# Designs tried in a protein design run: peptides against a protein of PDB entry 7AE7. Part 237

Target 1, 321 residues: chain A of PDB entry 7AE7
Amino acid sequence: KVYKDLREFLEVLEQEGQLIRVKEEVNPEPDIAAAGRAAANLGKNQPAVFFEKIKGYKYSVVTNVHGSWQNHALMLGLDKNTSTKDQFYELNRRWDKFPVPPNVVKREAAPCKENVIDKDINLFEILPLYRINEQDGGFYISKASVVTADPEYPDDFNKLNVGTYRIQVKDRDRVGIQALAMHDIAVQLEKAEAENKPLPIAITIGNNPLVTFMASTPVGYNQNEYEFVGALQDGVPMDIVKSDLYDHLYVPAGSEVVLEGHIIPRVRTVEGPFGEFPGSYSGARLQCEVKIDRITHRTNPIFENLYLGIPWTEIDYLMAL

## One batch from the design tools (peptide; made by RFdiffusion4, then SolubleMPNN)

Design b2_p25_5_s4 (from b2_p25_5, 13 letters changed)
Fold by OpenDDE base, seed 5:
Structure b2_p25_5_s4 (fold): chain B 321 residues (1-321), chain A 25 residues (1-25)
Amino acid sequence: as target 1 above (321 residues)
Amino acid sequence: MEWTVSYETTEERLARLEEELKKIA
């Protein structure tokens, strides 16, 4: 099985008994985090948790999508009871199919383009934001696939980077992003900042699960994550679409939400603290700031966010592969 | 020891989740 988007994957998770649907209205805090912890306590077969109704918000939240080996098996289109060993074997077999170039679809064919917000941007109207950990310094978007390009080689598709970064919401139209020196985005940002230019960015939320997986998987600077997604789909290309604001930035066609904007050159603002690990908060640091200039989204967008709690957390599964 | 994997239904898991939520709230 290959998935076009998050929604097709969630349907399969539900059919396979790997998704719990919470139909009752919940408070964003503390109920979402509490439910995630409760789901983790259900044992080794940890389901995704889908919250249909969030008090004070219009849209839904899903968490723990990658939160078990069963979910990982299903992500690969395997039987949910496929052993970890066999999952790794199949992953490695498919990895050798790289590169599988994506299909570039027309704007009209891309679900992520169903709605546009280009003025009076307010992230709180689109995303049901909540504190993941009780002591977090703010709201985080923790499971986004962030798209950037090399400003010196914008036409080189192999240098298009899709990565996962810690993103703190700073304002209605601003986010902080942790771009560490070891990240490909830091190389691209350095080039932009050398010329005092903004770095174009697309922050994509609610993707095909293999996009999220590959965005969390280190690859070479000259390797495109979308071409690995096609490989992991056993040779089936994924669908991408051109961003609205930038040539050469391509986003997953099925993204629930796309935040298009730019990293402000040579500006650093306080980011954090964030509870990356239970009982361990990363201190506040000066990090990059992104201005959001345009939002595109599916109708009734699903906010996919990371579950953090007692190990093994969703992040542990994403990083363990 | 036959591990009877009791396939808990989604409804049963939800009920258990709700019970755990009530303990934490």
Scores: peptide ipSAE 0.017, ipTM 0.462, DockQ to the pose 0.015; fails the geometry check
Fold by OpenDDE base, seed 1:
Structure b2_p25_5_s4 (fold): chain B 321 residues (1-321), chain A 25 residues (1-25)
Amino acid sequence: as target 1 above (321 residues)
Amino acid sequence: MEWTVSYETTEERLARLEEELKKIA
């Protein structure tokens, strides 16, 4: 089975008993994080947790989408009871199908384009933001697939990068992003900053689970993550759409939310602390800042966010493959 | 880490999670 978007995957998770739906209104803090911890305590078969109603917010949150081997099996379109060994075997088999170029769909065909916000941007109106960890220095978007390109080669699709980065919400229309030197985005940012130019960026939230998986998987600088998604879909291309602001950036057609903007050149602001691991907080650092210039989103967007609990965490599953 | 194989049914797990959520609410 191939999933077009997060919603199709969540439907399968629910059908397979790998998603718990919380219908009662919850507090964003501490209930979401606490429920994630509770889900982690369920052992090996950790479900996704879908919060339909969050006090003070309009939209829903889902956590722990990749939080179990069962969920990973289902992500690959396998039986939920497929062994880790067999999952690995199948992943490797499919990996050899790279590259599988994505389909570029028209704007009108892309669910992520259903709604547009181009003025008075307020992230809090679109995303039910909460502190993931008690000591977090702010609200984090921890499961976004961030799209950037090489500013020297904007038309080279192979240099389009889709990565996962730590993103802290700084203001209604600003986020801090942790672009470490080891990340492809850091190379691209360095090139932009050398010319004192903004780096175009699209931060995509709530994607096809294989997009999220590939965004967390290091690939070569000249390899496009979307072409790996197609490979992992056993040769079925994924659907992408051109960003609204930039001709050279493509986003998943089915994204729940797309934050389009730019990294402000040669600006660093305080980001953190963030609890990357239980009891381990990465300190506050100076990181780059993104100005959000445009939002596109599906109607009733689902905020997919990372659950950080006791190991095995969702991160552990995303990195284990 | 001994992976405790929970022999709980999906229904039992759901019920447990709902109970845990109620404690947090």
Scores: peptide ipSAE 0.015, ipTM 0.458, DockQ to the pose 0.018
Fold by OpenDDE base, seed 2:
Structure b2_p25_5_s4 (fold): chain B 321 residues (1-321), chain A 25 residues (1-25)
Amino acid sequence: as target 1 above (321 residues)
Amino acid sequence: MEWTVSYETTEERLARLEEELKKIA
């Protein structure tokens, strides 16, 4: 089975008994993080947790989507009881199909374009933001697939980068992003900053689970993550659409939320602290700042966010493959 | 390692989750 979006995957998770739906209203803090931790601590067959109602917010949250080997099997369209060994075998078999170029769909065919916000941007109106850890310096978007291009070669599709980065919400229309030197985005940012130019960026939330998987998987600088998604879909191309602001940036057609904007050149602001693990906080650092200029989103967008806790957590499963 | 498929229903998992949540609250 191939999934077009997060919603198709959540439906399968629910059918397979790998999703818990919480229908009662929860507090964003501490209930969401606590529930994510509780789900991770179930030891076996850890389910996704879908929160339909969050106090003070309009939209839903889902966490722990990739939080088990059963969920990974289902992500690959396999039986949920497929062994880790057989999952790796199938993953490797499909990997050899690279590249599988994506389909570029028209704007009117892309669910991520159902709604537009281009003025009076407020991230808190679109995303049910919460602190993952009690001592976090703010709200984090921890499971976004971030799209950037090489500013020297913006039309080179092979240099289009889709990665996962630590993103802190700084204001209604500002986020901090951690771009480490080892990340492809850091190379692209360095080129933009050398010319004192903004780096175009699209932060995509609530994606096809294979997009999220590939965004968390290191690939070569001259390799496009979307072409690997097609390979992992056993040769079925994924659907992408042009961003609204930038002709050279493509986002997953089925994204729940797309934050389009730019990294402000040569500006650094305080980011963190962030509790990567219970009792382990990465110190506050000066990080890049993104201005959000436009939001597109599906009707009733689902905020997919990561639970970070003691291993084995969802992040460990995403990085273990 | 035979992954003993816990035939736990979604309802049973929800009940366990709620029980774990009560320990954290």
Scores: peptide ipSAE 0.021, ipTM 0.527, DockQ to the pose 0.016
Fold by OpenDDE base, seed 4:
Structure b2_p25_5_s4 (fold): chain B 321 residues (1-321), chain A 25 residues (1-25)
Amino acid sequence: as target 1 above (321 residues)
Amino acid sequence: MEWTVSYETTEERLARLEEELKKIA
């Protein structure tokens, strides 16, 4: 089975008994993080947790989407009881199909384009933001697929990067992004900053689960993550759409929320601390700042966010390969 | 490691989740 978007995957998770739906109103803190810990503590067959109603917010949150080997099997379109060994063999078999170029769909065919916000941007109106840990320096978007291009080669699709980075909300239209030197985004940012130019960026939230998986998987600088998604879909191309602000940036057609903007050149602001593990906080650092210039989103967008806690957490499953 | 498949229903898992939530809250 191939999934067009997060919603199709969540439907399958629910059908397979791998999603818990919380229908009662919850507090964003501490209930969401507590439920993520509780889901992890179930020990086996850890489900996704879908919160339909969050106090003070209009929209829903889902966590722990990749939080088990069963969910990982289902992501690959396999039986939920497929062994880890067989999942690995199937993943490797499909990996050899690279490259599978994506389909570029028209704007009117892309669910992520259903709604547009281009003025008075307020992230808190679109995303039910919460602190994962009590000592976190703010609200984090921890499971976004971030799209950037090489500013010297903007039309080279092979240099289009889709990566997962730690993103802290700074203001209603500002986020901090952790771009480490080892990341492809850091190479692209260095080129932009050398000329004192903004780096175009699209931060995509709530994607096809294979997009999220590939965004968390290191690939070569001249390899496109979308072409690997097609390979992992056993040769079925994924659907992408052109961003609204930039001709050279493409986003998943089915994204729940797309934040389009730019990294401000040669500006660094305080980011963190962040509790990556229980009792282990990465210190506050000076990191890049993104201005959000445009939002597109599906009607009733689902905020997919990572649960972070005691291993084995969702991040461990995303990084275990 | 043979992953013992939990045959728990979604409702049973939800009940356990709610119990765990009560311990943390």
Scores: peptide ipSAE 0.019, ipTM 0.523, DockQ to the pose 0.017

Design b2_p25_6_s1 (from b2_p25_6, 16 letters changed)
Fold by OpenDDE base, seed 3:
Structure b2_p25_6_s1 (fold): chain B 321 residues (1-321), chain A 25 residues (1-25)
Amino acid sequence: as target 1 above (321 residues)
Amino acid sequence: EEEELREKIEEENKARVAAAEAAFL
């Protein structure tokens, strides 16, 4: 089984008994985090949790999409009871199919282009933002696939980076991003900042689950994560579309939300604290600032966000494969 | 009520970011 988008995967999770649907209106705090913790307490077979209605917001939230070995098996299109060993075997077998180039679709064929916001940008109108942890220094987008390119080689598709980074909401149209020196985005940002130029960025939310997996998986600087997604789809190409603002950035065609903008050169603002692990907080630090200039989104976009719970976080599963 | 809650969330976000800034400095 191959998934075009998050929605096709959520349908399979629900059919397989790996998704809980919360139909009652919830408060963004503490109910989203509390329900996630309750789902984690159901044992090793942790379902995704889909919140249909959030008080004060128009759209839905889904958490814990990758939060179990069963969900990982289903992501690979395997039986949900496939052993971790057999999942690793199949992952490695498919990895050797790299590269599988993506299909570039037309703008009109991409679901992420159904709606456009290019004025009066307000992230709170599009994303049901909440504190993941009680002591977080703000609202986080923790499961985005962030697209950037090498500013010296913008036409080299092999240098296009799709990564997962901690993103704090700073204002209606601004986010802080943690670009660590070990990340490919930091190399690209250094090149842009050397010239005092903005780094073009597309922050994509609610993707095909293999895009989210590959964005969390380190690859070589000259290897494109989309070509690994095609490999992990057993040789079926994924669909990508050109960004609206930048000719050199490509986003998943099925993304629920795409935030297009730029990293402001040589600007650092306070970001954090954030509870990266249960009972531990990373301190506040000076981090990069992104201006959001355009949003594209699917009709009734689903905000996919990270679940942080005990004993296993969703990060632990994303990093374990 | 939805708009009032959204405004409160935006204000809380700004206040928490400002508190983090003050603690860094």
Scores: peptide ipSAE 0.034, ipTM 0.627, DockQ to the pose 0.847
Fold by OpenDDE base, seed 4:
Structure b2_p25_6_s1 (fold): chain B 321 residues (1-321), chain A 25 residues (1-25)
Amino acid sequence: as target 1 above (321 residues)
Amino acid sequence: EEEELREKIEEENKARVAAAEAAFL
């Protein structure tokens, strides 16, 4: 099985008994984080948690999408009871299919383009934002696939980077991004900042689960994550579409929300703290700031966000491979 | 220096969260 988008994956998770649907209205805090912790206590077969109604918001939230070995097996289109060993064997077998170039679809064929916001941008109208931990320094977007390019080689598709970075909401139309020096985005930003130019960016939320997986997997600077997604789809290309603002940035055609904008050159603002573990807050730093200039989104967009809990977080399944 | 920076970060972020809550919620 191959998934075009998050919705096709959530449907399979629900059919396989790997998704809990919360139908009652919840408070953003503390109920989303509390329900995630409760789901983690159900044992090793941790389901995704889908919140249909959040008080004060119009749209839904889903957490813990990658939060178990069963969900990971299903992501690979395997039986949910496939052993971790057999999942690893299959992952490696498919990895050798790299590169599998993506299909570039027309704008009219891309679900992420159903709605456009280009004025009076307010992230709180589109995303049901909440604090994951009680002492978090703000609202985090923790499971976005962030698209950037090399500003010296913008048309080199092999240098197109799709990565996962910690993103703190700063204002209606601004976010902080944690770009560490070891990440490809930091190399690209350094080149832009040397010339005092903005770095074009697309922050994509609610993707095909293999896009989210590959965005969390380190690859070479001259390797495209979308070509690995096609490999992990056993040779089936994924669908991408041009961003609305930038001809050189491509986003997953099925993204729930796409935030298009730019990293402001030579600006650093306070980011963090973020509770990586309960009672442990790290990474309070001066970080980059992104201006959001356009949003595209699916009708009734689903906000996919990371689950953080004890003893296993969703990060453990995204990074353990 | 790292503790002073952390405290300043926490204060600025608390102010931003409060401003966001007042403006959007």
Scores: peptide ipSAE 0.103, ipTM 0.699, DockQ to the pose 0.065
Fold by OpenDDE base, seed 5:
Structure b2_p25_6_s1 (fold): chain B 321 residues (1-321), chain A 25 residues (1-25)
Amino acid sequence: as target 1 above (321 residues)
Amino acid sequence: EEEELREKIEEENKARVAAAEAAFL
């Protein structure tokens, strides 16, 4: 099976018994993290956890979407009981289909464009933000697929980068982003900062699970992650759409939320700490800051966020393939 | 700076929780 969006994947997870719905209202803290840990205690077949109602928020959260080998099998459209070995074999077989170019859809056909916010931006109105760990320096968006381009070659689609970065909420319309020197985004940012220019950015949340997977998978600087998504879909192209602010940025057509903005040149602010592993915190660091200038979102957007509770964490599964 | 940022973000979240509580009363 191929998935157009997160919603189609969540439907399959639920049908396969790989999703738990929490229907009662929960507090953002500590209940989301606590319920995630409780679900992880169900053993090897860790389900996704879908929180329908969160106190203080209008919208839902889903976590642990990639948090098991069963969920990874289903992401590949395989039987949930497919062995890790057979998943790896199938992943490699499909990888060799690269490149599979995406379909560029019209704005009117893209679900991520259903709603627009271009003034009085408040991330808390769209995302049910919570601390993943009690000692976190703030609220994190930890499963976003971040789209950037080469400022020198903005029309080179092969240099369009879709990556996963640690993102801390800094204000209603600002986020910190951890752009390490080893990341393709850091190369692109260096070029922008050399000219004291903003780097255009689209932070996409709640995607087709293969987009999230590929955004977490290192590829070459001249390789497009969307062309790998099509390969991993066994040769079925994914759907992308132009960003609203930038002609050279393309986002997944099915994204739940798209935060469009720019990295502020030569600004660094305190980011962290973040509990990347249970009982292990990365220290606070000076990191880049993004100004959010526009939001597009699906009606009743689902906030997909990372589960960090009990080993194996969702990160362990995303990095193990 | 880190503490001030945490306080600001926590205040925003507390305000939203309080607003939700007031809407159900």
Scores: peptide ipSAE 0.031, ipTM 0.618, DockQ to the pose 0.107
Fold by OpenDDE base, seed 1:
Structure b2_p25_6_s1 (fold): chain B 321 residues (1-321), chain A 25 residues (1-25)
Amino acid sequence: as target 1 above (321 residues)
Amino acid sequence: EEEELREKIEEENKARVAAAEAAFL
């Protein structure tokens, strides 16, 4: 089984009893985080949690999409009861199919292009933002697949990077991004900043679960994460579409929300604190700032965000493979 | 009412960001 988007995966999770739907209106805080923690306490078969209605917001939130071995098996299109050993074996078998080049679809065929916001950008109108942890320095976007390219080689598709980074909401149209030196985005940013140029960026939210998985999986600087997604789809290409602002950036065709913009060169602002682990906060740091210049989104976009709970975080499942 | 609530949420986020900035500096 291959999934085109998050919605197809959520449908399968629901069919398999791996999704809880919360239909009642909830408060963004503390209810989203509390319900995520409660779902984690249901045992080893931690479901995704889908919040249909959030007070003060128009759209929905889903958490804990990757938060179990069952969900991981289903992501691979396997039986939910497939052993971790067999999942790993299948993952490795499919990994050897790299590269599987993506299909570039037309703009009109890409669900992420259904709606456009090009003025008066307000992230709070599109994303039901909340604090994941009570002591967080603000709202975070934690499961975005962030697309950047090498500014010296913008046409080299092998240098297109799709990564997961901690993103703090700073304003209606600005986010802080944690670009650590170990991340490929930091190499690309260094090149842009050397010339005092903005780094083009597309922050994609609510993707095909294998995109999110690969964005969290380190690959070589000259390897494209989308070509691994195709490999992990057992040789079925994923669909990508050109970004609206940049000819050299491609985003998943099925993304729920795409934030297009640029990293402001040579600007650093305080980002954090963020509770990456229960009882452990990464301190505030000077980090990069992104200006959002355009949003494209699906109708009724789903905000996929990270679940951070005890005993296992969703990150633990994303990194355990 | 929804818009007013969203504006408050936005203001609270700005205040938290500013507080974190002030605590860092």
Scores: peptide ipSAE 0.583, ipTM 0.945, DockQ to the pose 0.854

